# Designs tried in a protein design run: peptides against a protein of PDB entry 5ONS. Part 7

Target 1, 181 residues: chain A of PDB entry 5ONS
Amino acid sequence: MFKKFDEKENVSNCIQLKTSVIKGIKNQLIEQFPGIEPWLNQIMPKKDPVKIVRCHEHIEILTVNGELLFFRQREGPFYPTLRLLHKYPFILPHQQVDKGAIKFVLSGANIMCPGLTSPGAKLYPAAVDTIVAIMAEGKQHALCVGVMKMSAEDIEKVNKGIGIENIHYLNDGLWHMKTYK

## One batch from the design tools (peptide; aimed at target 1 W39)

Design b1_p10_7_s2 (made by RFdiffusion4, then SolubleMPNN; from b1_p10_7, 4 letters changed)
Fold by OpenDDE base, seed 3:
Structure b1_p10_7_s2 (fold): chain B 181 residues (1-181), chain A 10 residues (1-10)
Amino acid sequence: as target 1 above (181 residues)
Amino acid sequence: SLEELIAAAL
């Protein structure tokens, strides 16, 4: 989603949200990520304005105090940014790739099934279409936000093809967009 | 490589 993303070229405008819209978004976030509810007032304090940075390709980035929190495309589901996920790693269920897969993930490649079933990888139960944090063997922080293209069960059974789609990864265009006020 | 440097920071 952000391989060719550049703030200067791909941001269209920024809008400050009305209170009613913010309330709706918060409810949506709780529905998507139930575990975030106790932390949401910390992440999005009531006193702080919430903005949406509108980008090309129908990408929207939700921000508070310039911090990039969530993003979505075409008004689909919200994804947490890696920067938020690093602060609150429990927001998403995890999957772990082996060491050899790291360089490919960091180039924006989708995660192939063998990278999730090999020694050093850890595959946890997850349904297809689940948004997941991609962890790396021996590392502490997520390197990627992805979407399960197969269930964990099918990944183990089939063990070929794309297991997880790479949506947002470390050092992509969104990562380089550190803040936006 | 750049990727390796980034990976080391994870």
Scores: peptide ipSAE 0.059, ipTM 0.744, DockQ to the pose 0.042
OpenDDE base, seeds 1, 2, 4, 5: peptide ipSAE 0.058, 0.037, 0.045, 0.043; ipTM 0.765, 0.731, 0.740, 0.729

Design b1_p10_7_s3 (made by RFdiffusion4, then SolubleMPNN; from b1_p10_7, 3 letters changed)
Fold by OpenDDE base, seed 1:
Structure b1_p10_7_s3 (fold): chain B 181 residues (1-181), chain A 10 residues (1-10)
Amino acid sequence: as target 1 above (181 residues)
Amino acid sequence: SLEELIEKAL
């Protein structure tokens, strides 16, 4: 989603949200990520304005105090940014790729099944279409936010093709967009 | 470098 993304070229505008809209978004976030509920007040304090940065390709980025929190495309599900996920790693269920997959993921490549079934990988139960944090063997913080294109069961059974779609990864265009006020 | 980023950020 952000492989060729550049803030200067791909951001259209920024809007400040009304209180009622913010409430709706918070409810959506709790529905998508139930574990975030106790933390949502400190992530999105009531006193702080919430903004949406509108980008090309129907991408919207939710921000508070310039911090990029979540993004979505075409009013689909919200994804946490890696920067938020590094602070709150429990927001998403995890999958782990082996060391060899790291450089491929960081080039924007989708995660192939063998990278999730190898000895250094850890594959946890997850249904297709689940948004997941991609962890790397021997590393503490997520390197990628992805979407399960196959269930964990099918990844193990079929063990070929795209297991997880790479949505947002370390050092992509969104990562380089550190803040926006 | 990418290697440095991996070490610092992950």
Scores: peptide ipSAE 0.442, ipTM 0.929, DockQ to the pose 0.047
OpenDDE base, seeds 2, 3, 4, 5: peptide ipSAE 0.072, 0.060, 0.113, 0.051; ipTM 0.763, 0.734, 0.782, 0.743

Design b1_p10_7_s4 (made by RFdiffusion4, then SolubleMPNN; from b1_p10_7, 4 letters changed)
Fold by OpenDDE base, seed 1:
Structure b1_p10_7_s4 (fold): chain B 181 residues (1-181), chain A 10 residues (1-10)
Amino acid sequence: as target 1 above (181 residues)
Amino acid sequence: SLEELIEKAR
């Protein structure tokens, strides 16, 4: 989603949200990420304005005090930014790729099944379309936010093709968009 | 390391 993304070229505008809209978004975030509820007040303090940065390709980025928190495309589900996920690593279920897959993930490549079933990888139960944090063997921080294109069960059984779609990865255009005010 | 890259990018 952000492989060829540049803040200067791909941001259209930024709008400040009304209180009622913010409330709706918070409820949606809690529905998507139930574990975030106790932390949502410090992530999105009531006293701080919430903004949406509108980008090309129908991408929207939710921000508070210039910090990029979540993003979505075409009013679909919200994804956490890696920067937020690094602060709150529990908000997504995890999958782990082996060391060999790291360079490909960091190039924006989708995660192929063998990279999730090989020694050094860890594959946890997850249904199709689940948003997941991609961890790497021997690394502390998430490398990528992805979406399960196959269930964990099918990844193990079929072990061929795209297991997880790469949505947002470390050092991509969104990562380099450090803040926006 | 990856962690060092993250530190430099923040």
Scores: peptide ipSAE 0.106, ipTM 0.779, DockQ to the pose 0.051
OpenDDE base, seeds 2, 3, 4, 5: peptide ipSAE 0.049, 0.057, 0.044, 0.052; ipTM 0.736, 0.743, 0.699, 0.739

Design b1_p10_8 (made by RFdiffusion4)
Pose (drawn by RFdiffusion4):
Structure b1_p10_8 (pose): chain A 181 residues (1-181), chain P 10 residues (1-10)
Amino acid sequence: as target 1 above (181 residues)
Amino acid sequence: WEEQLKEAEE
């Protein structure tokens, strides 16, 4: 989603949200990520203004104190930014690719099933369309936010095709936009 | 925190 994204060519503007809208978005975040509820007062303090950074192709980025928290396209599901995920790694279920796939996902490639079924990889049960944190064999921190395109059981069996769609990865355009200011 | 992290890893 952000492979060729930068602030100049992709950010149209930034709107500050009203209280009515903030509550609605928080509710959606709760529905989508149940375990995030106890942490929202910390992530989105009552005191701080909440802004949406509007981007080309109907991408929205939710910001608080200039920190990028979540993003979505159209009115689709929210995804945590990798920076928010690094602070709260439990927000998403995990999938671990083998170390050989690291170089490909850092270049924006989708995750193929061999990257999840090979030694050094760890594949956990997940239904299709689940938003997952991609972990790397031998790495402590997540490197990609993905969406299951095949269920985990199908990935074990079919073992060919895109297993996980690469949505956001370390040092993509979104990662380079450290803050909005 | 620890329980949630464990659940996320599984």

Design b1_p10_8_s1 (made by RFdiffusion4, then SolubleMPNN; from b1_p10_8, 6 letters changed)
Fold by OpenDDE base, seed 5:
Structure b1_p10_8_s1 (fold): chain B 181 residues (1-181), chain A 10 residues (1-10)
Amino acid sequence: as target 1 above (181 residues)
Amino acid sequence: SEELLEKALA
């Protein structure tokens, strides 16, 4: 989603959200990520304006005080930014790739099944379309936010093809954006 | 400063 993303070229505008819209978004976030509820007032303090940075390809980035928190495409589900996920790693269920897969993940490649079933990987139960944090063998912080293209069960038994789609990864265009005020 | 990136890649 952000492999060729550039803030200078791909940001269209930024809007400040009304209170009612913010409430709706907060409810959506709690529905998607129930564990975030106790932290939401810290992440999105009521006194602070919430903004959406509108980008090309129907991408929207939710920001508070310039911090990039979540993003979505075509009003689909929200994804946490890696920067937020690093602060709150429990927001997403995890999957772990082996060491050999790291360089490919960081190039924006989708995660292939063998990288999730090999020694050093850890595959946890997850349904198709689940948004997941991609961890890596020997690394503490998530390398990538992805979407399960196969269930964990199918990844194990088929063990061929794309297991997880790479949506947002370390050092991509969104990562480089850092803040937006 | 890319401390988080460094930590993730360390």
Scores: peptide ipSAE 0.174, ipTM 0.822, DockQ to the pose 0.054
OpenDDE base, seeds 1, 2, 3, 4: peptide ipSAE 0.169, 0.143, 0.167, 0.172; ipTM 0.821, 0.800, 0.819, 0.823

Design b1_p10_8_s2 (made by RFdiffusion4, then SolubleMPNN; from b1_p10_8, 6 letters changed)
Fold by OpenDDE base, seed 3:
Structure b1_p10_8_s2 (fold): chain B 181 residues (1-181), chain A 10 residues (1-10)
Amino acid sequence: as target 1 above (181 residues)
Amino acid sequence: MEKLLEEALK
């Protein structure tokens, strides 16, 4: 989603949200990520303005105090940014790729099944279409936010093709957009 | 935050 993203070229405008809209978004976030509820007032304090950075290709980035928190495309599901996920690793369920997959993930490549079933990888139960944090063997912090294209069960059984779609990865265009005020 | 990137890239 952000492989060729550049703030100067791909941001169109920024809007400050009304209170009622913020309330609706918070409810959506709790529905998507139930575990975030106790932390949401810390992540999005009531006293702080919430903004949406509108980008090309129908991408929207939710920000508070300039920090990029969540993003979505075409009013689909919200994804946490890696910067937020690094602060709150529990927001997403995890999958772990082996060491050999790291360079490919960081180039924006989708995660192939063998990278999730090989020694050094850890495959946890997850349904298709689940948004997941991609961890890596020997690393503490998530490398990528992805979407399960197969269930964990099918990844193990089929063990061929794209297991997880790469949505947002370290050092992509969104990562380089540290803040937006 | 950049140190987190360094962790992943090393």
Scores: peptide ipSAE 0.103, ipTM 0.780, DockQ to the pose 0.051
OpenDDE base, seeds 1, 2, 4, 5: peptide ipSAE 0.077, 0.074, 0.070, 0.094; ipTM 0.758, 0.757, 0.764, 0.772

Design b1_p10_8_s3 (made by RFdiffusion4, then SolubleMPNN; from b1_p10_8, 6 letters changed)
Fold by OpenDDE base, seed 1:
Structure b1_p10_8_s3 (fold): chain B 181 residues (1-181), chain A 10 residues (1-10)
Amino acid sequence: as target 1 above (181 residues)
Amino acid sequence: MEELLEKALK
């Protein structure tokens, strides 16, 4: 989603949200990420304005105090940014790729099944379409936010093709948007 | 910190 993304070229505008809209978004976030509820007040304090940065390709980035928190495309589900996920690693279920897959993930490549079934990888139960944090063997922080294109069960059985779609990865265009005010 | 993180993951 952000492989060829640049803040200067791909951001259209930024809008500040009304209180009622913020409330709706918070409810949606809790629905998507139930574990975030106790933390949502410090992530999105009531006293701080919430903004949406509108980008090309129908991408929207939710921000508070310039921090990029979540993003979505075409009013689909919200994904956490890696920067938020590094602070709150529990908000997504995890999958782990082996060491050999790291450089490919960091180039924006989708995660192939063998990279999730090989020694050094860890594949946890997850349904298709689940948004997941991609961890790497021997690394502390998530490398990527992805979407299961196959269930964990099918990844193990078929072990061929795209297991997880790469949505947002470390060092992509979104990562290089440190803040936006 | 960011630079160290990127180096660690590459």
Scores: peptide ipSAE 0.059, ipTM 0.735, DockQ to the pose 0.047
OpenDDE base, seeds 2, 3, 4, 5: peptide ipSAE 0.092, 0.126, 0.102, 0.059; ipTM 0.754, 0.776, 0.765, 0.733; seeds 2, 3, 4 fail the geometry check

Design b1_p10_8_s4 (made by RFdiffusion4, then SolubleMPNN; from b1_p10_8, 4 letters changed)
Fold by OpenDDE base, seed 3:
Structure b1_p10_8_s4 (fold): chain B 181 residues (1-181), chain A 10 residues (1-10)
Amino acid sequence: as target 1 above (181 residues)
Amino acid sequence: MEELLKKALE
């Protein structure tokens, strides 16, 4: 989603949200990520304005105090930014790729099934279409936010093709957009 | 290298 993203070229505008809209978004976030509820007032304090950075290709980035928190495309599901995920690793369920897959993930490649079933990888139960944090063998922080294209069960059984779609990865265009005020 | 990126890659 952000492989060729550049703030100067791909940001259209920024809008400050009304209170009622913020309330609706918070409810959506709790529905998507139930575990975030106790932390949401810390992540999005009531006293702080919430903004949406509108980008090309129908991408929207939710920000508070300039920090990029979540993003979505075409009003689909919200994804946490890696910067937020690093602060709150529990927001997403995890999957772990082996060491050999790291360089490919960081180039924006989708995660192939063998990278999730090989020694050094850890595959946890997850349904298709689940948004997941991609961890890596020997690394503490998530490398990528992805979407399960197959269930964990099917990844193990089929063990061929794209297991997880790479949505947002370290050092992509969104990562380089550290803040937006 | 950006500090957070560095930490994540360690």
Scores: peptide ipSAE 0.179, ipTM 0.828, DockQ to the pose 0.049
OpenDDE base, seeds 1, 2, 4, 5: peptide ipSAE 0.155, 0.139, 0.179, 0.139; ipTM 0.805, 0.790, 0.828, 0.795

## One batch from the design tools (peptide; aimed at target 1 K103 L170)

Design b1_p11_1 (made by RFdiffusion4)
Pose (drawn by RFdiffusion4):
Structure b1_p11_1 (pose): chain A 181 residues (1-181), chain P 11 residues (1-11)
Amino acid sequence: as target 1 above (181 residues)
Amino acid sequence: ALEEALETLEE
């Protein structure tokens, strides 16, 4: 989603949200990520203004104190930014690719099933369309936010095709936009 | 760029 994204060519503007809208978004975040509920007062303090950074192709980035928290396209599901995920790694279920796939996902490639079924990889049960944190064999931190395109069981069996869609990866355009200011 | 990403992964 952000492979060729930068602030100049992709950010149209930034709107500050009213209280009515903030509550609605928080509710959606709760529905989508149940375990995030106890942490929302910390992530989105009552005191701080909440902004949406509007981007081309109807991408929205939720910001608090200039920190990028979540993003979505159209009115689709929210995804945590990798920076927020690094602070709260439990927000998402995990999938671990083998170390050989790291180079390819850092270049924006989708995750193929061999990257999940090979030694060094760890594949956990997941239904299709689940938003997952991609972990790397031998690495402590997540490197990609992905969406299951095939269920985990199908990935083990079919073992060919895109297993996980690469949505946001380390040092993509979104990662480079460290803060909005 | 890839080298920077790998360095970022180690951080």

Design b1_p11_1_s1 (made by RFdiffusion4, then SolubleMPNN; from b1_p11_1, 3 letters changed)
Fold by OpenDDE base, seed 2:
Structure b1_p11_1_s1 (fold): chain B 181 residues (1-181), chain A 11 residues (1-11)
Amino acid sequence: as target 1 above (181 residues)
Amino acid sequence: NLEEALKALEE
């Protein structure tokens, strides 16, 4: 989603959200990520304005105090940014790729099944279309936010093709935005 | 580049 993304070229505008809209978004976030509820007032304090950075290709980024928190495309599901996920790693279920897959993920490549089934990888139960945090063998922080294109069960059985779609990865265009006020 | 990404991963 952000492989060719550039803040200077792909951001259209930024709008501050009304209170009612913020409440709706918070409810949606809790629905998507139930575990975030106790932390949501910390992540999105009531006293702080919430903004949407509107980008090309129907991408919207939710921000508070300049921090990029979540993003979505075409009013689809919200994804946490890696920066938020690093602070709150429990927001998403995890999958772990092996050491060899790291360089490919960091180039924006989708995660192939062998990278999730090989020694050093850890594959946890997950249904297709689940948004997941991609962990790396021997590393503490997620390197990617992805979407299961196959169930964990099918990844193990088929063990061929794209297991997880790479949505957002370290050092992509979104990562480089860092903050937006 | 990859080096920068790897550095970010180590943070």
Scores: peptide ipSAE 0.268, ipTM 0.867, DockQ to the pose 0.974
OpenDDE base, seeds 1, 3, 4, 5: peptide ipSAE 0.263, 0.267, 0.267, 0.252; ipTM 0.864, 0.865, 0.868, 0.860

Design b1_p11_1_s2 (made by RFdiffusion4, then SolubleMPNN; from b1_p11_1 with A1D T8A)
Fold by OpenDDE base, seed 4:
Structure b1_p11_1_s2 (fold): chain B 181 residues (1-181), chain A 11 residues (1-11)
Amino acid sequence: as target 1 above (181 residues)
Amino acid sequence: DLEEALEALEE
């Protein structure tokens, strides 16, 4: 989503959200990520305005005090930014790729099934379309936010093709955006 | 190197 993204070229505008809209978004976030509920007042304090950075290709980034928290495309599901995920790694269920897959993930490539079933990888139960944090063998921080294109069960059975779609990865255009006020 | 960058994030 952000392989060719540049803040200067791809940001259109920024709007401050109304209280009712913020409440709706918080409810959506809780529905998507039930474990985030106790932390929302910390992540999105009531006293702080919430803004949406509107970008090209219908991408929207949710921000508080300039911190990039979540993003979505075409009013689809929200994804946490890697920067938020690094602070709250439990927001998403995890999958782990093997060491050899790291360089490909960091180039924006989708995660192939063998990279999730090979030694060094860890594949946990997850349904298709689940948003997941991609961990890497021997690493502590998530390197990618992805979407299961197959269930974990099918990844193990079929073990070929795209297992997880790469949505946001370290050093992509969103990562380099850092903050926006 | 991107892998080096990832490793630096963990320091």
Scores: peptide ipSAE 0.147, ipTM 0.804, DockQ to the pose 0.443
OpenDDE base, seeds 1, 2, 3, 5: peptide ipSAE 0.048, 0.113, 0.112, 0.115; ipTM 0.747, 0.794, 0.791, 0.791

Design b1_p11_1_s3 (made by RFdiffusion4, then SolubleMPNN; from b1_p11_1, 3 letters changed)
Fold by OpenDDE base, seed 4:
Structure b1_p11_1_s3 (fold): chain B 181 residues (1-181), chain A 11 residues (1-11)
Amino acid sequence: as target 1 above (181 residues)
Amino acid sequence: DLEEALAALEE
């Protein structure tokens, strides 16, 4: 989603959300990520304005105090940014790729099944279409936010093709955006 | 840059 994204070229505008809209978004976030509920007032304090950075290709980034928190495309599901995920790693279920897959993930490539089933990888139960944090063998922080294109069960059984779609990865255009006020 | 990305893993 952000492989060729540049803040200067791809951001259209930024709008401040009304209270009612913010409430709706918070409810959506809790629905998507139930574990975030106890932390949501810390992540999005009621006293702080919430903004949407509108980008090309129908990408929207949810921000509070300049921090990029979540993003979505075409009014689809919200994804946490890696920067938020690094602070709250429990927001998403995890999958771990082996060492060999790291360089490919960091180039924006989708995660192939063997990178999730090989020694050094860890594959946890997850249904298709689940948004997941991609962890790296031997590393502490997520390197990617992805979407399961196969269930964990099918990844183990089939073990070929795209297991997880790469949505957002370290050092992509969104990562480089850092903040937006 | 892969090195920069790898460094970000430890931040």
Scores: peptide ipSAE 0.242, ipTM 0.857, DockQ to the pose 0.905
OpenDDE base, seeds 1, 2, 3, 5: peptide ipSAE 0.227, 0.231, 0.165, 0.198; ipTM 0.855, 0.855, 0.807, 0.841

Design b1_p11_1_s4 (made by RFdiffusion4, then SolubleMPNN; from b1_p11_1 with A1M T8A)
Fold by OpenDDE base, seed 5:
Structure b1_p11_1_s4 (fold): chain B 181 residues (1-181), chain A 11 residues (1-11)
Amino acid sequence: as target 1 above (181 residues)
Amino acid sequence: MLEEALEALEE
Protein backbone atom coordinates (compact mmCIF):
# COMPACT_ATOMS: atom_id res chain seq x y z
CA MET B 1 0.00 0.00 0.00
CA PHE B 2 2.86 2.38 0.76
CA LYS B 3 5.70 1.02 -1.35
CA LYS B 4 5.56 4.00 -3.68
CA PHE B 5 4.01 6.40 -1.20
CA ASP B 6 5.51 9.83 -0.75
CA GLU B 7 4.12 12.37 1.69
CA LYS B 8 4.89 15.27 -0.58
CA GLU B 9 3.28 13.74 -3.63
CA ASN B 10 0.48 11.58 -2.29
CA VAL B 11 -1.15 13.59 0.49
CA SER B 12 -4.19 15.48 -0.73
CA ASN B 13 -5.47 17.27 2.35
CA CYS B 14 -6.06 17.03 6.07
CA ILE B 15 -9.34 17.53 7.88
CA GLN B 16 -10.22 17.81 11.54
CA LEU B 17 -13.02 15.50 12.58
CA LYS B 18 -16.14 16.42 14.47
CA THR B 19 -16.88 14.84 17.82
CA SER B 20 -19.62 12.61 16.47
CA VAL B 21 -17.36 11.25 13.76
CA ILE B 22 -14.61 10.58 16.27
CA LYS B 23 -17.03 8.66 18.45
CA GLY B 24 -18.03 6.52 15.51
CA ILE B 25 -14.43 5.78 14.63
CA LYS B 26 -13.62 4.84 18.20
CA ASN B 27 -16.51 2.40 18.19
CA GLN B 28 -15.24 0.90 14.96
CA LEU B 29 -11.78 0.50 16.42
CA ILE B 30 -13.14 -1.24 19.49
CA GLU B 31 -15.14 -3.56 17.29
CA GLN B 32 -12.07 -4.45 15.24
CA PHE B 33 -9.68 -4.56 18.17
CA PRO B 34 -11.57 -5.32 21.39
CA GLY B 35 -8.39 -5.30 23.43
CA ILE B 36 -7.76 -1.67 22.57
CA GLU B 37 -10.73 -0.35 24.56
CA PRO B 38 -8.90 0.21 27.87
CA TRP B 39 -6.15 2.06 26.02
CA LEU B 40 -8.19 4.19 23.67
CA ASN B 41 -8.34 7.20 25.98
CA GLN B 42 -4.57 7.14 26.13
CA ILE B 43 -4.15 6.69 22.38
CA MET B 44 -6.87 9.20 21.51
CA PRO B 45 -7.36 11.57 24.44
CA LYS B 46 -10.70 13.37 24.41
CA LYS B 47 -9.01 16.75 24.71
CA ASP B 48 -6.98 16.25 21.55
CA PRO B 49 -8.31 16.85 18.06
CA VAL B 50 -8.45 13.94 15.67
CA LYS B 51 -7.53 14.48 12.05
CA ILE B 52 -7.76 12.51 8.85
CA VAL B 53 -4.96 12.84 6.34
CA ARG B 54 -6.46 12.10 2.96
CA CYS B 55 -4.11 10.54 0.47
CA HIS B 56 -4.15 9.29 -3.07
CA GLU B 57 -5.66 5.88 -3.81
CA HIS B 58 -8.42 6.46 -1.26
CA ILE B 59 -6.04 6.10 1.67
CA GLU B 60 -6.91 7.84 4.92
CA ILE B 61 -4.62 8.17 7.90
CA LEU B 62 -6.02 8.87 11.36
CA THR B 63 -3.82 11.19 13.40
CA VAL B 64 -3.78 12.70 16.89
CA ASN B 65 -1.28 15.43 17.75
CA GLY B 66 0.57 14.64 14.58
CA GLU B 67 1.01 10.97 15.41
CA LEU B 68 -0.09 8.55 12.72
CA LEU B 69 -2.27 5.99 14.45
CA PHE B 70 -4.40 4.06 11.98
CA PHE B 71 -4.99 3.97 8.26
CA ARG B 72 -7.57 2.53 5.92
CA GLN B 73 -8.29 2.33 2.23
CA ARG B 74 -11.66 2.87 0.60
CA GLU B 75 -13.33 2.98 4.00
CA GLY B 76 -12.30 -0.59 4.68
CA PRO B 77 -10.94 -1.90 7.94
CA PHE B 78 -8.51 0.13 10.00
CA TYR B 79 -4.89 -0.93 10.24
CA PRO B 80 -2.59 0.29 12.97
CA THR B 81 0.59 1.98 11.88
CA LEU B 82 3.79 0.22 12.79
CA ARG B 83 4.67 3.15 15.00
CA LEU B 84 1.49 2.67 17.02
CA LEU B 85 1.87 -1.09 16.96
CA HIS B 86 5.36 -0.80 18.39
CA LYS B 87 3.88 1.03 21.37
CA TYR B 88 0.93 -1.32 21.70
CA PRO B 89 2.04 -4.65 20.25
CA PHE B 90 -1.06 -6.47 21.48
CA ILE B 91 -3.38 -4.61 19.09
CA LEU B 92 -2.94 -7.29 16.45
CA PRO B 93 -2.51 -11.02 16.54
CA HIS B 94 0.97 -12.08 15.53
CA GLN B 95 2.54 -14.27 12.90
CA GLN B 96 6.26 -14.92 12.70
CA VAL B 97 8.48 -15.38 9.67
CA ASP B 98 11.91 -16.93 9.71
CA LYS B 99 15.13 -14.97 9.45
CA GLY B 100 15.41 -15.57 5.74
CA ALA B 101 12.13 -13.84 5.01
CA ILE B 102 13.08 -10.56 6.70
CA LYS B 103 14.80 -8.93 3.75
CA PHE B 104 11.96 -9.82 1.41
CA VAL B 105 9.31 -8.45 3.75
CA LEU B 106 11.31 -5.26 4.13
CA SER B 107 11.35 -4.90 0.36
CA GLY B 108 7.57 -4.96 0.36
CA ALA B 109 7.11 -8.52 -0.80
CA ASN B 110 4.10 -10.56 0.15
CA ILE B 111 4.76 -13.42 2.51
CA MET B 112 4.71 -16.79 0.83
CA CYS B 113 3.45 -19.85 2.64
CA PRO B 114 6.84 -21.55 2.99
CA GLY B 115 8.10 -18.55 4.92
CA LEU B 116 5.40 -19.21 7.50
CA THR B 117 5.88 -22.97 7.79
CA SER B 118 9.67 -23.16 7.82
CA PRO B 119 11.84 -23.68 10.87
CA GLY B 120 12.05 -20.44 12.79
CA ALA B 121 8.61 -19.32 11.70
CA LYS B 122 5.57 -19.47 13.95
CA LEU B 123 2.12 -19.77 12.46
CA TYR B 124 -0.78 -19.13 14.80
CA PRO B 125 -4.44 -19.87 14.15
CA ALA B 126 -6.03 -17.09 12.12
CA ALA B 127 -8.85 -16.81 9.62
CA VAL B 128 -8.66 -15.35 6.15
CA ASP B 129 -8.71 -11.55 6.08
CA THR B 130 -7.35 -11.24 9.62
CA ILE B 131 -5.06 -8.26 10.04
CA VAL B 132 -1.85 -9.46 11.65
CA ALA B 133 1.45 -8.17 12.93
CA ILE B 134 4.38 -9.84 11.23
CA MET B 135 7.18 -10.69 13.59
CA ALA B 136 10.55 -12.22 12.82
CA GLU B 137 12.64 -14.78 14.60
CA GLY B 138 14.80 -13.09 17.20
CA LYS B 139 13.30 -9.63 16.72
CA GLN B 140 11.25 -7.66 19.22
CA HIS B 141 9.31 -5.26 17.02
CA ALA B 142 6.90 -6.02 14.21
CA LEU B 143 8.40 -5.44 10.80
CA CYS B 144 5.14 -5.52 8.88
CA VAL B 145 1.37 -5.24 9.08
CA GLY B 146 -0.32 -7.76 6.85
CA VAL B 147 -3.56 -9.47 5.96
CA MET B 148 -4.08 -13.21 5.94
CA LYS B 149 -4.83 -14.28 2.37
CA MET B 150 -5.25 -17.86 3.50
CA SER B 151 -6.21 -19.27 6.85
CA ALA B 152 -3.39 -20.55 8.99
CA GLU B 153 -4.77 -24.03 8.47
CA ASP B 154 -4.70 -23.69 4.70
CA ILE B 155 -1.22 -22.19 4.76
CA GLU B 156 0.00 -25.34 6.44
CA LYS B 157 -1.92 -27.66 4.13
CA VAL B 158 -1.33 -25.96 0.79
CA ASN B 159 2.04 -24.43 1.66
CA LYS B 160 2.41 -22.52 -1.59
CA GLY B 161 1.34 -19.13 -2.86
CA ILE B 162 0.71 -15.95 -0.95
CA GLY B 163 -0.09 -16.59 2.68
CA ILE B 164 -0.08 -13.02 3.92
CA GLU B 165 -0.35 -9.79 1.96
CA ASN B 166 2.18 -7.14 2.89
CA ILE B 167 0.28 -3.93 3.65
CA HIS B 168 2.73 -1.78 5.62
CA TYR B 169 6.37 -2.50 6.41
CA LEU B 170 9.32 -0.84 8.10
CA ASN B 171 10.91 1.87 6.00
CA ASP B 172 8.03 2.15 3.54
CA GLY B 173 6.46 5.46 2.62
CA LEU B 174 4.17 5.54 5.64
CA TRP B 175 7.04 4.80 7.99
CA HIS B 176 9.01 7.68 6.54
CA MET B 177 6.09 10.04 7.06
CA LYS B 178 6.71 9.85 10.85
CA THR B 179 4.36 12.68 11.84
CA TYR B 180 1.83 14.97 10.21
CA LYS B 181 0.45 18.12 11.86
CA MET A 1 17.22 1.64 2.17
CA LEU A 2 17.18 -1.99 3.22
CA GLU A 3 20.00 -1.34 5.62
CA GLU A 4 18.03 1.46 7.21
CA ALA A 5 15.04 -0.84 7.58
CA LEU A 6 17.18 -3.47 9.23
CA GLU A 7 18.54 -0.86 11.59
CA ALA A 8 15.02 0.18 12.49
CA LEU A 9 14.16 -3.43 13.19
CA GLU A 10 17.03 -3.71 15.65
CA GLU A 11 15.84 -0.76 17.71
Scores: peptide ipSAE 0.185, ipTM 0.833, DockQ to the pose 0.983
OpenDDE base, seeds 1, 2, 3, 4: peptide ipSAE 0.178, 0.157, 0.167, 0.173; ipTM 0.832, 0.810, 0.823, 0.826

Design b1_p11_2 (made by RFdiffusion4)
Pose (drawn by RFdiffusion4):
Structure b1_p11_2 (pose): chain A 181 residues (1-181), chain P 11 residues (1-11)
Amino acid sequence: as target 1 above (181 residues)
Amino acid sequence: EFDEIVESYEL
């Protein structure tokens, strides 16, 4: 989603949200990520203004104190930014690719099933369309936010095709936009 | 801290 994204060519503007809208978004975040509820006062303090950074192709980025928290396209599901996920790794279920796939996902490639079924990889049960944190064999931190395109059971069996869609990866355009200011 | 995380993935 952000492979060729930068602030100049992709950010149209930034709107500050009203209280009515903030509550609605928080509710959606709760529905989508149940375990995030106890942490929202910390992530989105009552005191701080909440802004949406509007981007081309109807991408929205939720910001608090200039920190990028979540993003979505159209009115689709919210995804945590990798920076927020690094602070709260439990927000998402995990999938671990083998170390050989690291180079390819850091270049924006989708995750193929061999990257999840090979030694060094760890595949956990997941239904299709689940938003997952992609972990790497031998790495402590997540490197990609993905969406299951095949269920985990199908990935084990079919073992060919895109297993996980690469949505956001380390040092993509979104990662480079460290803060909005 | 985030720069260190990124550096850990460099080849």

Design b1_p11_2_s1 (made by RFdiffusion4, then SolubleMPNN; from b1_p11_2, 4 letters changed)
Fold by OpenDDE base, seed 1:
Structure b1_p11_2_s1 (fold): chain B 181 residues (1-181), chain A 11 residues (1-11)
Amino acid sequence: as target 1 above (181 residues)
Amino acid sequence: ELDEIAESYAF
């Protein structure tokens, strides 16, 4: 989603949200990420304005105090930014790729099944379309936010093709967009 | 510094 993204070229505008809209978004976030509820008040304090940075290709980034928190495309599901996820790593269920897959993930490539079934990888139960944090063998922090394109069960059984779609990864265009005020 | 995370993947 952000492989060719550049803040100067791809950001269109920024709008401040009304209280009612913020409430709706918070409810949606809790629905998508139930574990976030106890933390949402410190992530999105009531006293702080919430903004949406509108970008090309129908991408929207939710921000508070310039911090990039979540993003979505075409009013689809919200994804946490890696920067938020690193602070709250429990927001998403995890999958772990092997060491060999790291360079490909960091180039924006989708995650192939063998990278999730090989030694060093860890594959946890997850349904198709689940948004997941991608961890890596020997690394502490997530390197990618992805979407399951196959269930964990099918990844193990078929072990061929794209297991997880790469949505957002370290050093992509969104990562380099540190803040927006 | 969160940017150190990206650096940790350089090797």
Scores: peptide ipSAE 0.376, ipTM 0.888, DockQ to the pose 0.893
OpenDDE base, seeds 2, 3, 4, 5: peptide ipSAE 0.361, 0.365, 0.361, 0.361; ipTM 0.883, 0.886, 0.878, 0.884

Design b1_p11_2_s2 (made by RFdiffusion4, then SolubleMPNN; from b1_p11_2, 5 letters changed)
Fold by OpenDDE base, seed 4:
Structure b1_p11_2_s2 (fold): chain B 181 residues (1-181), chain A 11 residues (1-11)
Amino acid sequence: as target 1 above (181 residues)
Amino acid sequence: DLDEIAKSYEF
């Protein structure tokens, strides 16, 4: 989603959201990520305005006090940014790729099944379309936010093709935005 | 600094 993304080239505008819209978004976030509910007040304090940065390709980034929190495309599901995920790593269920897969993930490649079934990888139960944090063998912090394209069960059985779609990864265009006010 | 996380993947 952000492989060729650049803030200067791909941001269209920024809007401040109405209170009712913010409430709706918070409810959506809690529905998608139930574990975030106790933390949502400190992530999105009531007194702070919430903004949407509108980008090309129908990408929207939710921000508070300049911090990039969540993003979505074409009114689809919200994804946490890696920066938020690093602060709250429990927001997403995890999958772990082996050491050899790291360089490919960081180039924006999708995660292939063997990288999830090999020694050093850890594959946890998850349904298709689940948004997941991609962890790496021997590393503490997530390197990627992805979407399950196969269930964990099918990844193990088939063990070929794309297991997880790469949505957002370290050092992509979204990562380099850092802040936006 | 969160950017140190990205640097940690250089090794």
Scores: peptide ipSAE 0.356, ipTM 0.894, DockQ to the pose 0.835
OpenDDE base, seeds 1, 2, 3, 5: peptide ipSAE 0.342, 0.335, 0.351, 0.343; ipTM 0.889, 0.886, 0.891, 0.888

